# Designs tried in a protein design run: peptides against a protein of PDB entry 7Q4I. Part 66

Target 1, 281 residues: chain A of PDB entry 7Q4I
Amino acid sequence: HENSTIAERLYSEVRVLCWIMTNPSNHQKKARHVKRTWGKRCNKLIFMSSAKDDELDAVALPVGEGRNNLWGKTKEAYKYIYEHHINDADWFLKADDDTYTIVENMRYMLYPYSPETPVYFGCKFKPYVKQGYMSGGAGYVLSREAVRRFVVEALPNPKLCKSDNSGAEDVEIGKCLQNVNVLAGDSRDSNGRGRFFPFVPEHHLIPSHTDKKFWYWQYIFYKTDEGLDCCSDNAISFHYVSPNQMYVLDYLIYHLRPYGIINTPDALPNKLAVGELMPEI

## One batch from the design tools (peptide; aimed at target 1 F214 W215 Y219)

Design b2_p27_2_s1 (made by RFdiffusion4, then SolubleMPNN; from b2_p27_2, 14 letters changed)
Fold by OpenDDE base, seed 2:
Structure b2_p27_2_s1 (fold): chain B 281 residues (1-281), chain A 27 residues (1-27)
Amino acid sequence: as target 1 above (281 residues)
Amino acid sequence: SLFHLALLEFTKNYPVEWTEEMLAPPF
């Protein structure tokens, strides 16, 4: 018998709406596998597309398809969430249809924070945005107040938020959020290890032959190490996860157990006041 | 740790494959 009592408590106290960025060509190929794996652990799961799909629970947003429309899709997705779902959750995760997420680890990271704190979390990058921005592929999570500020304060103002649909989705939301004083949080664990990853576990765990000139080392906001020390024991997300790898990860994380090893979870931290962040590490 | 040593040995025999998309900067 599994003891899920703390995970069940966090499922109730740290409500997460997950929205998945997808397109009609990926509904069956990718998005369906998110719904069958990690997406079932969200409090609410919505697929954001250009076409409706009643089997998937996909929403048709008023946007075109292709990489050049990702910023347009993100703006319309958060407008849709604000209008229909702002009270259905406390936290709002964006993920891609090839992102894998351990939702329990995200709830653990988010537990101390108020959803009324204007904050968001993810894999923080340092270019283009002074406070940093969160990598689109690793997925990023906004507080309810961050969504409100984005939709109500940023999007209607062309001086605060880009009105056209062009540009890098994650950079453009990062600029908008900074302009409405939404804080780019630190998602690292107490050991300084990352939780949101823009690649598969293999690319982070295995020291790469990548030159020190590899873009990732220039983009990361916090210093990170390669190998076993790359990644938190409470890692939240990985990107470029194939549909088959989603089922492998679901098996390894939720079903496979080393006999005779019992993991006891750490005590929950104290809850923070509204506007308060965890101390810098 | 023994795991760290095993990982270092594994990395010699099984290099990570990178796609052109992964090697390109996000922008």
Scores: peptide ipSAE 0.296, ipTM 0.689, DockQ to the pose 0.369
OpenDDE base, seeds 1, 3, 4, 5: peptide ipSAE 0.246, 0.267, 0.078, 0.272; ipTM 0.784, 0.682, 0.733, 0.678

Design b2_p27_2_s2 (made by RFdiffusion4, then SolubleMPNN; from b2_p27_2, 14 letters changed)
Fold by OpenDDE base, seed 4:
Structure b2_p27_2_s2 (fold): chain B 281 residues (1-281), chain A 27 residues (1-27)
Amino acid sequence: as target 1 above (281 residues)
Amino acid sequence: SLFHLALLLYTKYYPVAWTEEMLAPPF
């Protein structure tokens, strides 16, 4: 068995509430697979929808469905969290129902920070917001103080935060958070490698879009490269992850281990004699 | 690292085409 003592400590000391952006048509298709994979490693997991689902633990927010309501759903999700769950965690992750997250790597990144620091982390983009904003698809994590400032100081003020439900949710929350002095953190590792990714691992690891005209290179706040230097050894998230890919990522990250890389490998079995077979189990 | 190896294995088994949504600016 691997020594989980540090992961258990971080699970206790760096409490994360994960809320998943979903809709009723995706409860069975996508969201249940988040609940069955990486979402189990959150301290609290909530699905934010327009319909209640007791099997999923989905909340019916007072919003309509469709792309034009994502910002409305984000505002109501954080209001719901502030009212019912602000003390259940130290950090509050938004993810999509096709985002995959390595929660232990997120706890490791967050460990040095106080939850009373007004900060948030994710894949930082540079357009529209002076300090930058975090990509919605890559997922973004707010401190408890950032949630408080968003809900109590920003949302009630139409000059600080957009009152209607239209617009890009990640840009609009980024504007609101900047207007209440919540800092857009740097989620990169000590080598300057990213941790939150708005695409699948393939699209970051395999050089394919070398054209500097590709929007992502114009949007990314920090300089990044394609290939093996794209991504931290402690990467946190990927977007556009299918339900089947979530189970494969769970297997590869948590179950698949090469022999001899684990700190305490089991002893090799004795060699059999010529013609001797291992006993059947 | 082991993580990079896992990601390379993932990419080999689950190729994902670039969609028009991925290729377009978010807004």
Scores: peptide ipSAE 0.337, ipTM 0.838, DockQ to the pose 0.689
OpenDDE base, seeds 1, 2, 3, 5: peptide ipSAE 0.304, 0.303, 0.295, 0.310; ipTM 0.831, 0.821, 0.819, 0.817

Design b2_p27_2_s3 (made by RFdiffusion4, then SolubleMPNN; from b2_p27_2, 14 letters changed)
Fold by OpenDDE base, seed 3:
Structure b2_p27_2_s3 (fold): chain B 281 residues (1-281), chain A 27 residues (1-27)
Amino acid sequence: as target 1 above (281 residues)
Amino acid sequence: SLLHLALLEYTKNYPVEWTEEMLAPPF
């Protein structure tokens, strides 16, 4: 038997609503596997689609399908969350239907922060947005105040937030959030290792012969190393995770244990005041 | 570490496969 007492405490104190970006063609192929794996560890799980699915708890947003509508879907998803669910959680995660998330590690990262702090976290990218923006594929998490500012202050103002549904979803939300003074947080651990990953574990853990011209090295906001030091022991997310790999990760993370090795978790940090951030490393 | 050096030697013979979607910058 494992001791989950600290994880149960964090489940109660750091409430996370996860919304999953999906479409009707992926409800059975991808989204149901999120629901059966990591999505069950969210305090609330909602699938954002163009069609309702009662088995999945999928919401039909008033948006078209296709890559050019992802920004439109993100705007309508956060409007829906603000209207119906803003009090159901403290933190609001966007993930794709092929993102895998270790929700306990996200709660640990978020624990010191006030949900009334205008902040969001993810894999921070450098281009297009001065403070950076969070990679759409790695998933990103907004505080309750960040959602409020996005929906109430940014979305109604075409000067602050793009009215059109076109554009890179993650870049456009990053611009909107910057324009309402929502801070792009640092999600790295105390060793400077990343927690949100835009690729599968293999692509981060195995040093690639990718040229230094590979876009990821130009986009990443914080310098990171490849190989064993790439990734936090408390990593939060990976992208391009197939349905089969979700079950493999769920087994490896939550079931498979080396006999006689017991991890003692670090003490929880002190809680920060409203508007306070952890020092950048 | 010795493991890191072994991993670097391994990757020369067994490179990670990248899809065209992964190699393209996010648009």
Scores: peptide ipSAE 0.261, ipTM 0.709, DockQ to the pose 0.279
OpenDDE base, seeds 1, 2, 4, 5: peptide ipSAE 0.125, 0.261, 0.021, 0.245; ipTM 0.767, 0.691, 0.577, 0.707

Design b2_p27_2_s4 (made by RFdiffusion4, then SolubleMPNN; from b2_p27_2, 15 letters changed)
Fold by OpenDDE base, seed 3:
Structure b2_p27_2_s4 (fold): chain B 281 residues (1-281), chain A 27 residues (1-27)
Amino acid sequence: as target 1 above (281 residues)
Amino acid sequence: SLFHNALLLYTKNYPVKWTESMLKPPF
């Protein structure tokens, strides 16, 4: 039997709405497996699509399908959330239908922050946006105030936010958020290890003889190492996770235990004031 | 450490396979 008392407290105090980027062709192939695994640990789970699916709880957004419409889908998803769900959560996670998320670890990272602080978190990349932007595939989480600023202040102003639906989704939201003074937070743990990952665990944990010219090393905002030091013990997300791998990860993280090893959670940090961030290490 | 050396030896013999989509930067 597990003691979930702290996890249950954080579930109540750090409410997370997860929205999943999907399409009608992936409802059965991918999205349903998110719903059956990590998505059940969100306070609210919504699938953002171009077609309604009542079994999945999918919303039909007024957007076309295809890679060139991802930015359009993100804008409409956050408009929908702001209109219908802004008070249902404190934090608003975007993930793909092949992103796996450990929601408890995300709640732990978010606990000290006020949802009224204009901040967002994810795997920070350095190109294109001065403060950086968060990788779309790793997933990113906005505070309630960040969503408000995005939808109310940024989206209506073509000078602040791109009006067309073209461009890299994660770069474009990063530009919009910077233009309304939403801060790109640091998601690293106290040891400087990352929590949001744009690849599967194997690709981060196993040193690949990737050339130093590999794009990821040019994009990553914070210097990180390969191998066991790549990843926080409280890692939050991985990308390119197949449906089968989601069930494997669910088993390994939530069911498989080494007998006689008891994890004692660290004490919760002090809560920050509105607008205050954790000091960068 | 012995573990680090074993991991380095393993990765030399069994390199991680990257898909073409992973080798390209996001759009």
Scores: peptide ipSAE 0.221, ipTM 0.711, DockQ to the pose 0.275
OpenDDE base, seeds 1, 2, 4, 5: peptide ipSAE 0.016, 0.035, 0.209, 0.031; ipTM 0.546, 0.613, 0.742, 0.599; seeds 1, 5 fail the geometry check

Design b2_p27_3 (made by RFdiffusion4)
Pose (drawn by RFdiffusion4):
Structure b2_p27_3 (pose): chain A 281 residues (1-281), chain P 27 residues (1-27)
Amino acid sequence: as target 1 above (281 residues)
Amino acid sequence: PVPDTPDEMKKGTNFGMFLFAFLRDFR
């Protein structure tokens, strides 16, 4: 058994809308499994695709397929969410169909922040954007104010926001958001451990590639060696998670427990004023 | 351009997921 009263209270206090980038080839292979595992724990779940689907209730964006249109799908998805769902949630998560999210830990991290604060969170990378950009695969989450500025202020101005549908979706939204004074938040825990991860847990717990010009060690904004210390007890996301591994992470995280070891929750921080972030790590 | 992620980095084992859950429960 489990007492989930605290998480149920945060469910109503910190509404998270999750949108999943997918395509018709992945509807049954991947997107279905996201809906059956962590997707149902969001306040609202939306599958953004180029075609409709009964099972997912997928939204068909006016955007072609291919890696060259991922940026177009991101712009159209946030435009659609602003048009139809801006008051349906406080926070707006973008995730791939191979992202796994512990939604309860996302509500824990977001609790103190005002949805009117212009901020977004994720795994922070250094290149291409001065304040950093968030890994698209680890998932990134925008405040309601960040979504308003993106749709209302950045998309209509081609100098601030790339108008073509090509490019790295995460780098481009990183540029549009920096250009409209949306802050790149710090998602690490109070001990400095990461919460958002672009790889499976094994790759962070046991880093095989050893600082040998591998892109990850160059891109990471906050320096860390990772290893067994890499990850927070309240980590939020992993990526390159197969459809089968969605169910395994669900089992190991939510069901399997060592008898007699009771997780005691850390106290929630006090709410922050509009424009304020937590003290830096 | 953003570099491509190697294929081996796109794969993982259940043991690694277990290890993570185990370490998490003892923290």

Design b2_p27_3_s1 (made by RFdiffusion4, then SolubleMPNN; from b2_p27_3, 14 letters changed)
Fold by OpenDDE base, seed 5:
Structure b2_p27_3_s1 (fold): chain B 281 residues (1-281), chain A 27 residues (1-27)
Amino acid sequence: as target 1 above (281 residues)
Amino acid sequence: KVPEVPEELRKGTDEGFRLFALLRQLQ
C-alpha cells in the first residue's frame, strides 16, 4: 500500500491533457501502449492521428500522413484542443507515441505556475529561436494561456506563424510561441538537472566519451552533464522508448520498491503570480 | 536573422537525436 494523497491532490489541481502524436500504422504498435502505461495518468488523453480510432481515442486530424506533415498535425491538434478541450485541463502536453512521461513529476514542476501564464516547458534547445524552443521528441507542455495564444493569436497570422505545413515541428511552434510572447520556461530542477529528455534513460545516464564538440551539446540551451548528474530525481520524460520499455518503466517507477526505503516528497513550492517564472539556475 | 531550419530537419530537430541515439547503441 502506498500513500498517494499528494499525487491525488496534484492530479486535481494541476490538470494535464496529454495529446499523443501518432499515425494509423502506429495505433496498435505504439500508441495503445502509451494508453496502457503512462497515458492513463493524464487527466485527459487524446491521440492525434490521420484516422479515427474509437478504441484508442484517436482523432482524425485533417492532415496528410507522413513525417513531413508533423507541423501541420501539431497546428491541427492544438486547434482541436482549443475548440473541444481548452477548459478540460490547465496544461497541455505534446508527446510522441514513443515518449514516456512521469506525469506526477510534471505536475510537481508545473504546480507553482499559473496556467494563465503564457509559458511552455520541455527540453530547451538554443538554435533557430532566440529564447530557445522545446524538443519535439522529449515532449513539451503548454499552459492554457499558451495554447490560447498559439491558436487564437499566432496561427491565424502568417507573419507570426508559418501557414504551410513544412518545417521542423518543434522549431516552428517555438517560433510561433515566441512571436506571441509565450515564454520558453526552464524545466530544470533546483539542482540544475534536466527533466525532459530527448533519449532513453540509458543514453543520458551512461557517460559516453562523446566529444564535447558533438552537435547535441551545441543544441542544448542549458549546460548538462552525462551520468547520474544528468537527470533530475523528478525526471519527466524520455524519448525513443519502445513499447516493451514502457511497461518496464511503468514497473520500475510505479511498482518496484526497495524494501525499507520510504520516499518522502519535498514540500510544494509557493505558487507564482500570473506571468511570474521561477528564477533560472 | 533566425537561421533557416535545414530541410533535413523538416521532420523535427529530434530526428538528428534519433540518429545520435542509434549511434550510441552501436558503441
Scores: peptide ipSAE 0.030, ipTM 0.712, DockQ to the pose 0.064
OpenDDE base, seeds 1, 2, 3, 4: peptide ipSAE 0.027, 0.027, 0.022, 0.022; ipTM 0.676, 0.685, 0.674, 0.602

Design b2_p27_3_s2 (made by RFdiffusion4, then SolubleMPNN; from b2_p27_3, 11 letters changed)
Fold by OpenDDE base, seed 5:
Structure b2_p27_3_s2 (fold): chain B 281 residues (1-281), chain A 27 residues (1-27)
Amino acid sequence: as target 1 above (281 residues)
Amino acid sequence: GVPEVPEELKKGTNEGFELFARLRYLR
């Protein structure tokens, strides 16, 4: 049996709505496995699709399917969230149906921040957007204020936010958010190690193993060292995780324990004022 | 917003997580 007192506290104080990008063809193949694993640890879990699925809790957004419609789906998803769920959570996570997220680690990262701070977090990339943007694949989390600004201020204004549904979803939302002064936060831990990963670790951590992924090192906003300094002990997300791997991760992270070893969590940091960010490392 | 990801990488592998774990112990 576990002592989850602090996790329960954070569950209540750092409420997270997770919306999962999916499509009807992936409801059974992928999305349901998110629901059966890490999605259970969200305060609210919604699957954003083009077809309703009551068993999955999927919403039919008024968009088409395909990669070219991801931006449209993202806009509609956040519109839906704002209309129906803006007060149901403090933070709003976008993830794909093949993203695995350790929600407790995300709550730990978010704890010091006010949800009224216009900020969002993820794996920050430097191209295209001056302040950077968060990689879509790694998942990204918006504060409540960020969602409000996105939906109320950015989306209705074509000068601030692209009205067409085309374009790279993560870049476009990054542009929109920047235009309404939502800050691209630093999700690295106190040691400067990353928490959101747009790939499974193998594919982005060692350049020598992934010549094809060398671009990642040019895209990453913060310089990351290899080895121990590459990755946080409190990692938040991994992308391209198969359904079976989700169960493995769920087991290893939440069920498998060495007998007699008790992990004591670090003390929570001080809370920040509205608009205040943690210093960059 | 990123270059194309090879299809083989779109399916997470055990090797990927193994390497991740290994890196955490390499200095």
Scores: peptide ipSAE 0.134, ipTM 0.793, DockQ to the pose 0.429
OpenDDE base, seeds 1, 2, 3, 4: peptide ipSAE 0.046, 0.077, 0.107, 0.096; ipTM 0.747, 0.759, 0.788, 0.782; seeds 1, 2, 3, 4 fail the geometry check

Design b2_p27_3_s3 (made by RFdiffusion4, then SolubleMPNN; from b2_p27_3, 14 letters changed)
Fold by OpenDDE base, seed 3:
Structure b2_p27_3_s3 (fold): chain B 281 residues (1-281), chain A 27 residues (1-27)
Amino acid sequence: as target 1 above (281 residues)
Amino acid sequence: GVPKVPEELRKGTDEGFALFALLRYLQ
């Protein structure tokens, strides 16, 4: 019924390991629904927790639970990935257990880049880090080289990377990555539309009288529009997605089709050299 | 890394998802 030849090619050529930030109380409530929806489209899916769960395929990291331990969990997660899985993928996505990700769109964005390029992508925020950092909730994806630099060069050096487990995890990893010359990439499409979103689709697609003083408008690195032009046709992620909403999104994106409309994908761009980025818009 | 997100922005509505479904259909 479907032509998935290009998607299958990208699945093989742009291998993605997805690790999900979760905790034992959310294994059944949230994480299992990620596994049953978008997580099944990752080449490798790992749930990073404080307790082992063989049914979920969750790893018990040596960290405590709570918001004050998210940075610690992120560090241990990437250490675990580097030790056990660094060659199992080309790209390494962090997502929350309430983040929904369209993995095929992420592969499309990543296709031209070398995994040996020290780069990472996500929803870029401008405060605290000179080059910007990626919003934790929207999810962010590191190249294999970025993971290597983070784990091998940054983490062991307290001058480059915060040693304690406190702080905002997305800001802290952003600081660490900048300190080892991992580039904060531009994830926008050719029309300048964003692909990673820290909120649900509703809040991006529907023009709301959002207070112009809302912190989001001060934090976003790139100017964004509201309404239909808010989001790329190849959007990658949304945050604060409930389990029920994940199934709805899965149905709408992968199952529901208008009769007689055949989507023809754009041609793949040329691959970039190691260290090369796409031109800025 | 960010201030507390208002509760209203952490949840979707039926109307919002209905609109999203319509937009998806019209693609």
Scores: peptide ipSAE 0.117, ipTM 0.797, DockQ to the pose 0.658
OpenDDE base, seeds 1, 2, 4, 5: peptide ipSAE 0.063, 0.078, 0.055, 0.022; ipTM 0.779, 0.786, 0.772, 0.659

Design b2_p27_3_s4 (made by RFdiffusion4, then SolubleMPNN; from b2_p27_3, 13 letters changed)
Fold by OpenDDE base, seed 4:
Structure b2_p27_3_s4 (fold): chain B 281 residues (1-281), chain A 27 residues (1-27)
Amino acid sequence: as target 1 above (281 residues)
Amino acid sequence: KVPKVPEELKKGTDEGFRLFALLRYLQ
């Protein structure tokens, strides 16, 4: 029997609502596989779409489909969450229907933080937003206070938040959040290794797999190494994960174990006060 | 303008997942 006691504790103490960005054409092709894999480990799972799907638990948001409507969908998704689900969780994760997330590792990262701290986490990018913004594909997680500030303070004010539905959704939410003093947190582990990844594991783990001129190296907020030191032992997310790869990852992470090797979990850190962040490494 | 991810980076390979499995075993 795996000792799941600490994971069960964190499931109760660090409640996560996961909302998945999807569309009607991907309900069966992609979204259902999120629901059948890592999405089961969220405290609440909602699929944000343009059409209702009762089997999937998909919500029909009042937005059109297409890349130019992703920002509109993000705004409506968080409005929906605030109206119906703001007290159902402490933290609110956005992910794509091809993002894979290790929710337990995310709970571990979030544990010291108060949900009343105006903060959000993800893969931090440096362009366009002074404090940085979180990559949309890697997924990003808002505290309850961050959601409140976004919906109540930012969205109603065209000077703080873009009213048009066009633009890169991750950049636009990053601008809005900065304008209401929601902090772009550091999601790196104690060794300075990243936890949220905008690509599949292969592209981060294998050295020289990417061109040195690739825009990613100019976009990352924190310097990262390639190879084994690229990624935390407690990595949280990967993007561009196919449905079949989600099932493989679920098997490798949760079922496959080397016999006789039991990892003892690290002790939980002390909880931070409201408004307090972990020191930057 | 936010750059597009090259199409080649939008897919993992079986080799990449085998490597990931190996790394998971070594942890």
Scores: peptide ipSAE 0.203, ipTM 0.822, DockQ to the pose 0.727
OpenDDE base, seeds 1, 2, 3, 5: peptide ipSAE 0.107, 0.139, 0.120, 0.160; ipTM 0.781, 0.761, 0.784, 0.785

Design b2_p27_4 (made by RFdiffusion4)
Pose (drawn by RFdiffusion4):
Structure b2_p27_4 (pose): chain A 281 residues (1-281), chain P 27 residues (1-27)
Amino acid sequence: as target 1 above (281 residues)
Amino acid sequence: MLNVRFGIFLFALLPMDKAPIPENPST
């Protein structure tokens, strides 16, 4: 058994809308498994695709397929969410169909922040954007104010926001958001451990590639060696998670427990004023 | 809030197929 009263209270206090980038080839192979595992724990779940689907209730964006249209899908998805869902949630998560999210830990991190604060969170990378950009695969989450500025201020101005549908979806939204004074938040825990991860847990717990010009060690904004210390007890996301591994992470995280070891929750921080972030780590 | 460490450590030890780390970034 489990007492989930605290998480149920945060469910209503910190509404999270999750949108999943997918395509018709992945509807049954991947997107279904996201819906059956962590997707149902969001306040609202939306599958953004190029075609409709009964099972997912997928939204068909006016955007072609291919890696060259991922940026177009991101722009159209946030436009659609602003048009139809801006008051349906406080926070707006973008995730791939191979992202796994512990939604309860996302509500824990977001609790103190005003949805009117222009901010977004994720795994922070250094290149291409001065304040950093968030890994698309680890998932990134925008405040309601960040979604308003992106749709209302950045998309209509081609100088601030790339108008073509090509490019790295995460780098481009990183540029549009920096250009409209949306802050790149710090998602690490108070001990400095990461919460958002672009790889599976094994790759962060046991880093095989050893600072040998591998792109990850160059891209990471906050320097860390990772290893067994890499990850927060309240980590939020992992990526390159197979459809089967979605169910395994669900089992190991939500069901399997060592008898007599009770997780005691850390106290929630006090709410922050509009424009304020937590003290830096 | 929800402790994931035990579960992720177990996950890391499981002899199952896992996606290799990409040699180049998606960007």

Design b2_p27_4_s1 (made by RFdiffusion4, then SolubleMPNN; from b2_p27_4, 18 letters changed)
Fold by OpenDDE base, seed 2:
Structure b2_p27_4_s1 (fold): chain B 281 residues (1-281), chain A 27 residues (1-27)
Amino acid sequence: as target 1 above (281 residues)
Amino acid sequence: MVDVRYGMLKFSQLKIERPPVPEKSWA
């Protein structure tokens, strides 16, 4: 028998709405597998598409399909969330239909923060945005106040937020959020290890003589170690996870146990006041 | 076709080039 008491407490106290970026061609191929795996652990799960799908609870947003419309889809997704779901959760996660998320680890990271703090978390990149921005593929999570500021203050103002639907989705939302004083938080653990990952676990865990010219090393906001020290024991997300790998990860994380090893969770940190962040490490 | 992004390439071989970010049209 698993003792899930702390996880159940966090499920109630740190409510997460997950919205999944998808398209009609991926409903059956990818999105369905998110719904059948990690998406079940969200307090609310919504698929954002260009077509309605009642089996997925997919919403048809007024956007075209294609890579050039991802920014448009993100704007419409958050408008839809603000209008219909802003009180259904405290935190609002964007993920792709090939992102895998350990929602319990995200709740643990978010626990000390107020949802009324204008903050968002993810894999922070340094180029193009002064405070940084969060990688789109790794997924990123906005506080309720961050969503409010994005939709009400940023989106209606072309000087604060790009009106066109073109551009890199994650950079454009990062610019908009910075312009309304939403803080790009630090998602690292107490050891300085990352929690949100823009690639599969294998790519982060295996020490490779990575070419120092690989763009990722120029884009990461925080210095990261290679190998086993790359990743928090409480990692939150991985990207480019195939549908089959989602079921493997679900099994490995939630079912497979080494007999005789019991993990005791760390004590929860103190809650922060509105506007406060965790101390920089 | 399994998308090559799903682990067929080593991290060092990831041809995942981040597309260029368009400059802000200075309005």
Scores: peptide ipSAE 0.271, ipTM 0.723, DockQ to the pose 0.057
OpenDDE base, seeds 1, 3, 4, 5: peptide ipSAE 0.033, 0.031, 0.025, 0.020; ipTM 0.617, 0.622, 0.612, 0.570; seed 1 fails the geometry check

